Peptides against a protein of PDB entry 6UG1. Designs and how they scored, part 41

Target 1, 304 residues: chain A of PDB entry 6UG1
Amino acid sequence: SNEERKRRKYFHMLYLVCLMVHGFIRNEWINSKRLSRKLSNLVPEKVFELLHPQKDEELPLRSTRKLLDGLKKCMELWQKHWKITKKYDNVGLYMRTWKEIEMSANNKRKFKTLKRSDFLRAVSKGHGDPDISVQGFVAMLRACNVNARLIMSCQPPDFTNMKIDTSLNGNNAYKDMVKYPIFWCEVWDKFSKKWITVDPVNLKTIEQVRLHSKLAPKGVACCERNMLRYVIAYDRKYGCRDVTRRYAQWMNSKVRKRRITKDDFGEKWFRKVITALHHRKRTKIDDYEDQYFFQRDESEGIPD
Target 2, 301 residues: chain A of PDB entry 6UG1 as posed
Amino acid sequence: SNEERKRRKYFHMLYLVCLMVHGFIRNEWINSKRLSRKLSNLVPEKVFELLHPQKDEELPLRSTRKLLDGLKKCMELWQKHWKITKKYDNEGLYMRTWKEIEMSANNKRKFKTLKRSDFLRAVSKGHGDPDISVQGFVAMLRACNVNARLIMSCQPPDFTNMKIDTSLNAYKDMVKYPIFWCEVWDKFSKKWITVDPVNLKTIEQVRLHSKLAPKGVACCERNMLRYVIAYDRKYGCRDVTRRYAQWMNSKVRKRRITKDDFGEKWFRKVITALHHRKRTKIDDYEDQYFFRRDESEGIPD

## One batch from the design tools (peptide; made by RFdiffusion4, then SolubleMPNN)

Design b1_p12_1_s2 (from b1_p12_1 with V3L A6L E8R)
Fold by OpenDDE base, seed 3:
Structure b1_p12_1_s2 (fold): chain B 304 residues (1-304), chain A 12 residues (1-12)
Amino acid sequence: as target 1 above (304 residues)
Amino acid sequence: SLLEALLRHIFE
């Protein structure tokens, strides 16, 4: 019905706000001074120097290569620190079906909200789910004075799906779900004036995204619970930015149709949510990023 | 409520 379509749209909006607020709160927690002091001790001086290379005036690419090598070594150090990767309880922050949401409303299970103290302990011990691990990796880079962002791929239920969800019958449903991350890292390269994408936990990859990312879900099975629609960046100064354009090859033709921002009302609403979570002034880094997004929109073109 | 189910899923 038209009423059910409206209900699913409004529920998607509420879900998206709660996910974006969750990302904001986790970004505050990883700024803990106590955690920062502990995690800085994981990074030896030689790796710290690679993270902070001098500007090569002849070839700025040499400085970028040092930074990339430093980030690779930080990923290796993080793997040594992280002792226990806990599986997600149910589906974690991956996309739920409409049927699962309706069934869960009837289930009075006591959910154990992870407290800030428990999160800091989990990161400090190297024990937790992949999301806690990625968040801890961002905290370690920030402890080394690296301009690292927490990235969250927000997975609200698909308001464009009006079907009653059939049972996801696959024995491999969990493996397909976790094939691509929900959380990752971006690091500012001051030499190339670009964000470097880092997945320290899932794919264990570092990339300089041009047209497409390895982190973008591909294939039916993995896209059932991970649809690239709302990739939100949280920086160390409590900035909040939509960075979906970086990871979406087909932003205008495919991704926009599955976003609340498909219409003017949804665009204005989503801008208000971003503005409410953005607690810093604009910087030259934002100008370089917006220029990159503009060039990506021009290169994709407007879908016919 | 549907809201409570939502909040539980996000803050779990």
Scores: peptide ipSAE 0.028, ipTM 0.729, DockQ to the pose 0.907
Fold by OpenDDE base, seed 1:
Formats: structure tokens, sequence, C-alpha cells
Structure b1_p12_1_s2 (fold): chain B 304 residues (1-304), chain A 12 residues (1-12)
């Protein structure tokens, strides 16, 4: 019905806000001064120097290569620190079906919320789910004065899916779900004026995204619980930015149709959400990023 | 809460 379409749209909006607020709170927690002091001790001086290379005036690419090598070594150090990767409870922050949401509303189970103290202890011990691990890695880079962002791929229920039963049948559902991350890292390269993508936990990859990312979900089974729609970046100064354009090859043709921002009402509403979560002034880094997004929109073109 | 403030700011 038209009423059910409206209900699913509004529920998607509410759920998206809750996810974006969760990302904001986790980004605040990883700025903990106590955690920073502990995690800085994991990075030896030689690796710190690679993270902070001098500008090579002859070939700026040499400085970028040192930064990339430093980030690779930080991923290796992080793997040594992280002792226990827990499975997610159920589906974690991956996308729920409409049926799962309706069934959960009937189940008065008290959701155990992870407290800030428990999170900080989990990161410090190297015990937790993949999301906690990625968030801890971002905290370690920030402890080394690296301009690292926490990236969250927000997975609200698909308001464009009007099927009543959206039950996901399959023995490999968990494996396909966790094939691609929900959380990752971006690091600002001051030499190339670009963000470097870092997945320290899932794919264990570093990339300079041009047109395609390895972190973008591919295949039907993976996309059932991980649809690339809302990739939100949280920086160390409590900036909040939509960076979906970086990771979406087909933003205009495919991704936009699955976003609340497909219409002017949704665009204005989503801009209000971003503005409410953005607690810093604009910087020259934002100008370089917006220029990159503009060039990506022009290069994709208007879908026929 | 931050969530309540955000919900008011977004839906009011």
Amino acid sequence: as target 1 above (304 residues)
Amino acid sequence: SLLEALLRHIFE
C-alpha cells in the first residue's frame, strides 16, 4: 500500500539517523586521551617517521610511498595487537530485512549496549568484533597524529524493497555478510591531496581509490546485507561528511535510487542530518575532497 | 540525549 511505502520510508530515515549517531558516538570514544596514550606505544619511532615523511620537493610521490609503507606497518602492528576477533551478535550493524525488524519489535529482548568503558577496555586488550577493531585502528593512527577518519557504511533497511517477506535463506549468509566491511579508515595524504582508504581488519588492504574500491560490495549475496548507500566519514575534529561518491562507481545511475536523497525532500532532510553531526568549520581538505567528488560526478555522467 | 536532540532537530 501507499501507507506501507510511507511507513518504510520514515522507518528508514529514523534508522539511518540512529546509525549515523552511533558512528558519531564511536568517533568520540576513539578520541579518548587515555586510549590514545596506550595505543601510541604500539607504534615504534621508525614507523612514526614513515607516517610523517618530509615533503619531497622533487618527487612528492616518494613522500606518499613512505606514508603508504607506514600505514602497511601499522596494519601489521594492529594484527599483532588484536588477539580475539569476536563474531557479530546476529547481523551486527549489517542490513536487516523488514521481516527481521517486525519480529524484533515483538521480541522484548533487552539489547545489551556496549558502554564506553567496556569499549575502551576491549580496544586496549585487543578483544572484540571487527567494528571495534577498525575503530581501535583509527584511534591508534590518531594517537600517532595521523589525520585518520572513521568510515561507516550505514545499512538502514531498504525502503525501496516493498516485498512483505524478505527472509534471507542460505547456509552461507554470515560468510557473505562479512565479506565486505561496514567500518574502515581513511587517511589524508597531504602530498597528493587525497584520502587513502585503509581496511585494516577485513580485506587488510590499502588503496588510493580512483574509480573503483575493493570495499564496495559485489554480488547478490553480499549486497543482501551490505548495500553501499550511505558512507559517512567522521574525523578527529568531529566533522561529518558523506563520502559515498568515492566508493560508488554508479552513484547517479544505481546508488541514488536506493537513497533517501533521490528526491528534493530527502536531499534537504539528509543535509540537515549531516549538518547536525558536523561540529567543525570547513577546511581546505574539504575543498579538495569536494573537487574530487565533482570530477567523479562529471566523469560518471547523467544516466541515460 | 544527543539522539533526542538530533531527532527533534531533524523532524521538527
Scores: peptide ipSAE 0.034, ipTM 0.744, DockQ to the pose 0.068
Fold by OpenDDE base, seed 2:
Structure b1_p12_1_s2 (fold): chain B 304 residues (1-304), chain A 12 residues (1-12)
Amino acid sequence: as target 1 above (304 residues)
Amino acid sequence: SLLEALLRHIFE
């Protein structure tokens, strides 16, 4: 019905806000001074120097290469630190079906919220799920004074899916679900004026995204629980930015149709949510990023 | 409520 369509749209909006607030809270926890002091000790001086290369005036690319090498070594150090990768409880922050949401609404089970103290202990010990691990990696880079963002791919239920039963087949679903991350890192390259994408945990990859990312889910099975729609960046200064354009090849033709921002009401609403979570002034880094997004929109074109 | 289920799922 039209009522059910409206209900699913509003539920999607509420879910999205709660996910974005969760990302904001985790980003605050990453900024813990106590955690920072512990994690900085994981990074040797030689690796710190690679993270902070001098500007090569002859070939700025040499400085970017040093930064990339430093980030690679940080990923290796992080793997040594991380002792226990827990599976997600159920589906974690991956996308739920409408049926799963309805069934869970009937389940009055008390859920255990991870407290800030438990999170900080988990990261410090190297014990937790992949999301906690990525968040801890961002904390380590921030502890080394790297301009690292926490990236969250928000997975609200698909309000464009009007099917009553979207039963996902259980066992193969977990492997396909976790094939691509929900959380990752971006690092500002001051030399190239670009964000570097870092997945330290799942794909263990570093990339300079131009048109395509390895972190963008591919294939039907992977997209059932991980649809690239709302990639939100949380910086060390409590900035909040929509960076979906970086990771979406087909933002205009495909991704926009599955976002709340497909209409003017949704765009204005989503902008209000971003603004409410954005706690810093604009910087030249935001100008370079917006210019890159503009060029990506022009290059994709408007779908016919 | 559906909201309570949602809040529970996000804070799990």
Scores: peptide ipSAE 0.028, ipTM 0.729, DockQ to the pose 0.877; fails the geometry check
Fold by OpenDDE base, seed 5:
Structure b1_p12_1_s2 (fold): chain B 304 residues (1-304), chain A 12 residues (1-12)
Amino acid sequence: as target 1 above (304 residues)
Amino acid sequence: SLLEALLRHIFE
């Protein structure tokens, strides 16, 4: 019905806000001064120097290569620190079906919210799920004065799916769900004027995204619980930015159709949510990023 | 409520 379509749209909007607020809170927690002091001790001086290379005036690419090597070594150090990767309880922050949401509405479970103290302890010990691990990695880079962003791929239920039964066939193996990350890192390269993508936990990869990312979900089974729609960046100064354009090859033709921003109402609403979570002034880094997004929109074109 | 279901899904 038209009513069910409206209900699913509004529920998607509310779910998206709660996910974005969750990302904001986790971004605050990883700025903990106590955690920062502990995590900086994991990074030896030689690796710190690679994270902060001098500008090579002859070949700026040499400075970028040093930064990339420093980030690779930080990933290796993080793997040594992280002792226990827990499975997600149920599906974690991956996408729920509408049937799963309806069934959970009837279930009076007590909330087991992870407290800030428990999060800081988990990161400090190296014990937790992949999301906690990525968030801790961002905290370690920030402890080394690196301009690292926490990236969150928000997975609200698909309001474009109007099927009554949205039960996934029970064989959606946990492996297919977790094949691609929900959280990752971006690091600002001051030499190339670009964001470097870092997945320290799932794919264990560093990339300089041009047209497509390895982190973008591919294949039907992986996309059932992980649809690239809302990739939100949280920086160390409490900036909040939509960076979906970096990771979406087909933003205009495919991704936009599954976003709340497909219409003017949804676009205006989503801009208000971003603005409410964006607690810093604009910088030249934002100008370089917006220029890159503009060039990506022009190169994709308008879908016919 | 729908809100309680959402809160359960995000924080469980």
Scores: peptide ipSAE 0.027, ipTM 0.722, DockQ to the pose 0.747

Design b1_p12_1_s3 (from b1_p12_1, 5 letters changed)
Fold by OpenDDE base, seed 4:
Structure b1_p12_1_s3 (fold): chain B 304 residues (1-304), chain A 12 residues (1-12)
Amino acid sequence: as target 1 above (304 residues)
Amino acid sequence: DLIEAILNHIFN
């Protein structure tokens, strides 16, 4: 019905705000000074120097290569620190079906909210789910004065799916779900004036994304619980930015159709949400990023 | 967990 379509749209909007606020809160927690002091001790001086290379005026690419090597070594150090990767108790922050949402509304389960103290302890011990691990990795890079962003792929229920039963049938549902991350890192490369993508936990990869990312879900089974629609970046200064354009090859032709921003009302609403979560002034880094997104939009073209 | 808690608080 038209009413059910409206209900699903509004529920998607509410769920998206809750996800984005969760990302904001986690981004605040990883700025903990106590955690920073502990995590900085994991990074030896030689690796710190690679994270902060001098600018090579002759060939800036040499400086980028040092930074990339430093980030690779940080991933290796992080793997040594992290002792226990817990499975998600359920689907974590992956996408729920409409049926699962309706069933959950009827279930008075007291969810144990992870407290800030418990999160900081989990990161410090190296015990937790993959999301906690990624968040801790971002905290370690920030402890080393690296301009690292927490990236969150927000997975609200698909308001474009009007099926009544959306039960996911499959023996490998969990494996397919966790194949691609929900959280990752971006690091600012001041030499190339670009964001470097870092997945320290799931795919264990470093990318300089041009047209496509390995972090973008591929295949029907993986996309059931992980649809690339809202990739939100949280920086160390409490900036909040939509970076979906980086990871979406087909933003205009495919991704936009699955976003609330497909119409003018949704675009204006979503901009208000981003603005409410963006607590810093604009910088030259934002200008370079917006220029990159513009070039990507021109290169994709307008879908006919 | 936090979102599930928020959603549970909104819908319960």
Scores: peptide ipSAE 0.032, ipTM 0.724, DockQ to the pose 0.164; fails the geometry check
Fold by OpenDDE base, seed 3:
Structure b1_p12_1_s3 (fold): chain B 304 residues (1-304), chain A 12 residues (1-12)
Amino acid sequence: as target 1 above (304 residues)
Amino acid sequence: DLIEAILNHIFN
């Protein structure tokens, strides 16, 4: 019905705000001064120097290569620090079906909210789920004065799915769900004027995204619980930016149709949500990023 | 409550 379509749209909007606020709160927690002091001790001086190379005036690419090597070594150090990777309880922050949401509303399960103190302890010990691990990795890079962002792929229920029964085929193994991350890192390369993508936990990869990312879900089974629609970046100064354009090869033709921003009302609403979570002034880094997004939009073209 | 279910799913 039209009523059910409206209900699912509004529920998607509410769920999306809650996810974006969760990402914001986790970004505040990883700015903990106590955590920063502890995590900086994991990075030896030689690795710190690689993270902060001098500008090579002859070949700026040499400086970028040093930064990339430093980030690789930080991933290796992080793997040594992280002792226990817990499985997600149920599906974590991956996408739920409409049926699962309706059933969960009937279950009076008191979920135990993770407190800030418990999070800081988990990161400090190296014990937690993959999301806590990624968030801790971002905290370690920030402790080394690296301009690292927390990236969150927000997975609200699909308001474009109007099926009554949204049961997943029973064979959607936990392995297919977790094949691609929900959280990752971006690091600002001041030499190339680009963001470097870092997945320290899941795919254990570093990439300089041009046209497509390895972190973008591929295949039906993986996309059932992980639809690339809302990739939100949280920086160390409490900036909030939509960076979906970086990771979406087909933003205009495919991704936009599954976003609340498909219409003018949704675009204006989503811009208000981003603005409410963006607690810093614009910088030259934002100008370089917007220029990159513009070039990516022009290169994709208008969908036929 | 659907809101409580969402909040529990997101903040746990």
Scores: peptide ipSAE 0.034, ipTM 0.737, DockQ to the pose 0.843
Fold by OpenDDE base, seed 2:
Structure b1_p12_1_s3 (fold): chain B 304 residues (1-304), chain A 12 residues (1-12)
Amino acid sequence: as target 1 above (304 residues)
Amino acid sequence: DLIEAILNHIFN
């Protein structure tokens, strides 16, 4: 019905706000000074120097290469620190079906929220799910004075799916679900004027995204619980930015159709949500990023 | 409450 379509749209909006607020809160938690002091000790001086290379005036690419090497070594150090990777409870922050949401609403299960203290302890000990691990990795880079962003791929239920019964098959679903991350890192490369994408936990990859990312879910099974629609960046200064354009190859043709921003009402609403979560002034880094997004929009073109 | 269920799922 039209009513059910409206209900699912509004529920999607509410769920999206809650996810974005969760990302904001986790981004605040990883800025903990106590955690920062502990995590900085994981990074040897030689690795710190690679993270902060001098500008090579002859070949700026050499400085970028040093930064990339430093980030690689940080990923290796992080793997040594991280002792226990827990499985997600149920589906974690991956996308739920409408049926799962309805069933969950009927089950008055008291869910145990992870407290800030428990999170900080988990990161400090190297015990937790992959999301906690990624968040801790961002905290470690920030502890080394790296301009690292927490990236969250927000997975609200698909309001474009009007099917009542989307039973996802059980066991194979977890492997396909966790194939691609929900959280990752971006690091600002001051030499190339670009964000470097870092997945320290799942794919264990570093990339300079041009047209597409390795972190973008591919295949029907992987996209059932991980649809690239809302990739939100949280920086160390409490900036909040939509960076979906970086990771979406087909933003205009495919991704936009599944976003609340497909219409003017949704665009204006989503902009208000971003603005409410954005607690810093604009910088030249934002200008370079917006220029890159503009070029990506022009290069994709308008879908016929 | 559906809202409570969402909040519980997101903040757990």
Scores: peptide ipSAE 0.034, ipTM 0.740, DockQ to the pose 0.839
Fold by OpenDDE base, seed 5:
Structure b1_p12_1_s3 (fold): chain B 304 residues (1-304), chain A 12 residues (1-12)
Amino acid sequence: as target 1 above (304 residues)
Amino acid sequence: DLIEAILNHIFN
């Protein structure tokens, strides 16, 4: 019905705001001074120097290579720190079906919310799910004065799916769900004027995204619970930016159709949500990023 | 967890 379409759209919007606020709160928690002091001790001086290379005036690419090597070593150090990777309880922050949401509404389960103290303890001990691990990795880089962003792929239910039964066929294995991450890191390269993508936990990869990312979900089974629609970046100064354009090859032709921003109302609403979560002044880094997104939009073209 | 709590609080 038209009513069910409206209900699913509004529920999607509410769910998206809750996800984005969750990312904001986690971004505040990883700025903990107590956690920062503990995590900085994991990074030896030689690795810190690689994270902060001098500008090579002859070949700026040499400075980028040092930064990339420093980030690789930080990933290795993080793997040594992290002792226990817990499986997600149920689906974690991956996308739920409409049926799962309806069934959950009927079950008055006391949700155990992870408290800030429990999160900080989990990161400090190296015990937690992959999302806590990524968030802790961003905290470690920030403790080393690296301009690292927490990236969150927000997975609200698909409001474009109007099927009554949206149950996944019972064979959607946990392995297909977790094949691609929900959280990752970006690091600002001041030499190339670009964001470097870092997945320290899932794919254990560093990439300089040009046209496509390895972190973008591929295949039907993986996309059932992980649809690339809302990739939100949270920086150390409480900036909030939509960086979906970086990771979406087909933003205009495919991804936009699954976003609330497919219409003018949704675009205006979503901009208000971003603005409410963006607590810093604009910088030259934002100008370089917007220029990159503009070039990516021009290169994709308008879908016919 | 927090999202589920908020969603359940709003829709229940």
Scores: peptide ipSAE 0.032, ipTM 0.721, DockQ to the pose 0.157; fails the geometry check

Design b1_p12_1_s4 (from b1_p12_1, 4 letters changed)
Fold by OpenDDE base, seed 3:
Structure b1_p12_1_s4 (fold): chain B 304 residues (1-304), chain A 12 residues (1-12)
Amino acid sequence: as target 1 above (304 residues)
Amino acid sequence: DLIEAILNHIFE
């Protein structure tokens, strides 16, 4: 019905706000001074120097290469620190079906909310799910004075899916779900004036995204619980930015149709949510990023 | 409550 379509749209909006607030809270937690002091000790001086190369005036690319090598070594150090990767309880922050949401509303399962103290302990011990691990990696880079962002791919239920979801094929569902991350890292390269994408946990990759990312889900089974729609960046100064354009090859033709921002009302609403979570002034880094997004929109074109 | 279901899913 039209009423059910409206209900699913509003439920998607509420769910998206709750996910974005969760990302904001986790971004505050990883700014813990106590955690920062502990995690800085994981990074040797030689690796710290690679993270902070001098500007090579002859060839700025040499400075970028040092930073990339430093980030690779940080990823290796993080793997040594992380002792236990816990599986997600159920589906974690991956996308739920409408049927799962309706069934869970009837089940009074007291989910035990992870407290800030428990999170800090988990990161400090190297014990937790992949999301806690990525968040801890961002905290380690921030402890080394690196301009690292926490990235979250928000997975609200698909308000464009009006079908009753048939049973997802059970046995491979978890492997297909976790094939691509929900959380990752971005690092500002001051030499190239670009964000570097870092997945320290899942794909264990570092990339300089131009047209497409390795982190973008591909294939039907992987896209059932991980649909690239809302990639939100949280920086160390409590900035909040929509960075979906970086990771979406087909933003205008495919991704926009599955976002709340497909209409003017949804665009204005989503801008208000971003503004409410953005607690810093604009910087030259934001100008370089917006210029990159503009060039990507022009290069994709408007879908016919 | 659908809100409680959302909150439980996000803050697991």
Scores: peptide ipSAE 0.030, ipTM 0.726, DockQ to the pose 0.857
Fold by OpenDDE base, seed 2:
Structure b1_p12_1_s4 (fold): chain B 304 residues (1-304), chain A 12 residues (1-12)
Amino acid sequence: as target 1 above (304 residues)
Amino acid sequence: DLIEAILNHIFE
């Protein structure tokens, strides 16, 4: 019905806000001074120097290469620190079906909210799910004075799916679900004027995204619980930015149709949510990023 | 409550 379509749209909006607020809260938690002091000790001086290369005036690419090598070594150090990767409880922050949401609304289970103290302890010990691990990795880079963003791929239920029963087949579902991350890192490269994408936990990859990312879910099974629609960046200064354009090859043709921002009402609403979570002034880094997004929009074109 | 269900899912 039209009513059910409206209900699913509004539920999607509410769910999206809650996810974005969760990302904001986790981004605050990883700025913990106590955690920062502990995590900085994981990075030896030689690796710190690679993270902070001098500008090579002859070939700026050499400085970028040092930064990339430093980030690689940080991923290796992080793997040594991380002792226990827990499975997600149920589906974690991956996308739920409408049926799962309805069933869960009927089950008044008291869920155990992870407290800030428990999170900080988990990261400090190297015990937790992949999301906690990624968040801790961002905290380690920030502890080394790296301009690292926490990236969250927000997975609200698909309001464009009007099917009543979307029973996902159980066992293969977890492997396909966790094939691509929900959380990752971006690092600012001051030499190339670009964000470097870092997945320290799942794919264990570093990339300079041009047209497509390895972190973008591919295949029907992977996209059932991980649809790239809302990739939100949280920086160390409590900036909040939509960076979906970086990771979406087909933003205009495909991704936009699955977003609340497909219409003017949704665009204006989503902009208000971003603005409410954006707690810093604009910087030249934002200008370079917006220029890159503009060029990507022009290069994709408007779908016919 | 649908809000409680969402909050529960996000803060699990």
Scores: peptide ipSAE 0.031, ipTM 0.728, DockQ to the pose 0.777
Fold by OpenDDE base, seed 4:
Structure b1_p12_1_s4 (fold): chain B 304 residues (1-304), chain A 12 residues (1-12)
Amino acid sequence: as target 1 above (304 residues)
Amino acid sequence: DLIEAILNHIFE
C-alpha cells in the first residue's frame, strides 16, 4: 500500500539517524586521551616518522609512498595487538530485513549496550568484533597525530524493497555478510590532497580510490546485508561528511535510487542530519574533497 | 548494540 511505503520510508529515516548518531558516539569514544596514550606506545619511532614524512618538493609522490608504508606497518602492528576477533552478535550493524525488524519489535530483548568503559577496555586488550577493531585502529592513528577518519557504511533497511517477506535463505549468510566491512578508516594525504582508504581488519588493504573501491560490496549475496548507500565520515574534530561518492562507482545511476536523497525532501532532510552531526568549521580539506566529488559526478554523467 | 537498544526503546 501507499501507507506501507510511507511507513518504510519514515522507518528508514529514523534508523539512518540512529546509525549516524551511533557512528558519532563511537567517534567521540575513540578520541579518549587514556586510550590514545596506550595506543601510541604500539607505534615505534621509525613507523611514526613514516606517518609524518617531510614534503618532497621535487616528487610529492615519495612522501605519499612513505605515508603508505607507515600505514601498512600500522596495520601489521594492529594485527599483533588484536588477539581475539569476536563474531557479531546476530547481524551486528549489517542491514536487517523488514521481517527481522518486525520480529525484533515484538521481542523485548534487553540488549546489553556496550558502555564507553567496556569499549575502551576491549580496544586496550585487543578483544572485540571487527567494528571495535577498526575503531581502535583509527584511535591508534589519531594517537600518532594522523588525520584519520572513522568511516561507517550505514545500513538502514531498504525502503525501496516493498516485499512482505524478505527472509534471507542462505547457508553462507554470515560469510557473505562479513565479506565486506561496515567500518573502515580514511587517512588524509596532505601531499596528494586526497583521502587514503584503509581497511585494517576485513580486507587488510590500503587503497587510493579513483573510480572504484575494493570495499564496495559486489555480488547479490553480499549486497543483501551490505548495500553501499550512506558512507559517513567522522573526523577527529567531530566533522561529519557524506563520502558515499568516493566508494560508489554508480552514484547517480544506481545508488541515489536507494537513498532518501532521491527526492528534494529527502535531500533537504539528510543535509539537516549531516549539519546536526557536523561540529567543526569548513577547511581546505573539505574543499579538495568536494572538488573530487564534483569531478566524479561530471565523469559519471547524469543518467538520462 | 546501541542502535538495537535505541530501536528497542523506540518500539517500547
Scores: peptide ipSAE 0.034, ipTM 0.734, DockQ to the pose 0.162; fails the geometry check
Fold by OpenDDE base, seed 5:
Structure b1_p12_1_s4 (fold): chain B 304 residues (1-304), chain A 12 residues (1-12)
Amino acid sequence: as target 1 above (304 residues)
Amino acid sequence: DLIEAILNHIFE
């Protein structure tokens, strides 16, 4: 019905806000001074120097290569620190089906909220799920004065899916779900004027995304619980930005149709949510990023 | 409550 379509749209909007607020809170927690002091000790001086290379005036690419090598070594150090990767309880922050949401609404479950103290302890011990691990990695880079963002791929239920039975079948459902990350890192390269993508936990990759990312879910089974629609960046100064354009090959033709921003009402609403979570002034870094997004929109073209 | 359902899903 038209009513059910409206209900699913509004539920998607509410769920998206809750996810974005969760990302904001986790971004505050990883700025902990106590955690920062502990995690900085994991990074030797030689690796710190690679993270902060001098500008090579002859070839700026040499400075970028040092930064990339420093980030690779940080990933290796992080793997040594991280002792226990827990499975997600149920599906974690991956996308729920409408049936799962309806069934959960009938079950009075006690909230098991992870407290800030428990999170800081988990990161400090190297014990937790992949999301906690990625968040801890961002905290380690920030402890080394690196301009690292926490990236969150928000997975609200698909309001474009009007099927009643959305049961997901299959023994490999968990493996397909976790094939691509929900959280990752971006690091600002001051030499190339670009964000470097870092997945320290899942794919264990470092990318300079031009047109395509390995972090973008591919294949039907992987996309059932992980649809790239809302990739939100949280920086160390409490900035909040939509960076979906970096990771979406087909933003205009495919991704936009599955976003709340497909219409003017949804676009205006989503801009209000971003503005409410954005607690810093604009910088030249934002100008370079917006220029890159503009060039990506022009190169994709308008879908016919 | 829809809010309770969302909170259960996010904070389980």
Scores: peptide ipSAE 0.031, ipTM 0.726, DockQ to the pose 0.782

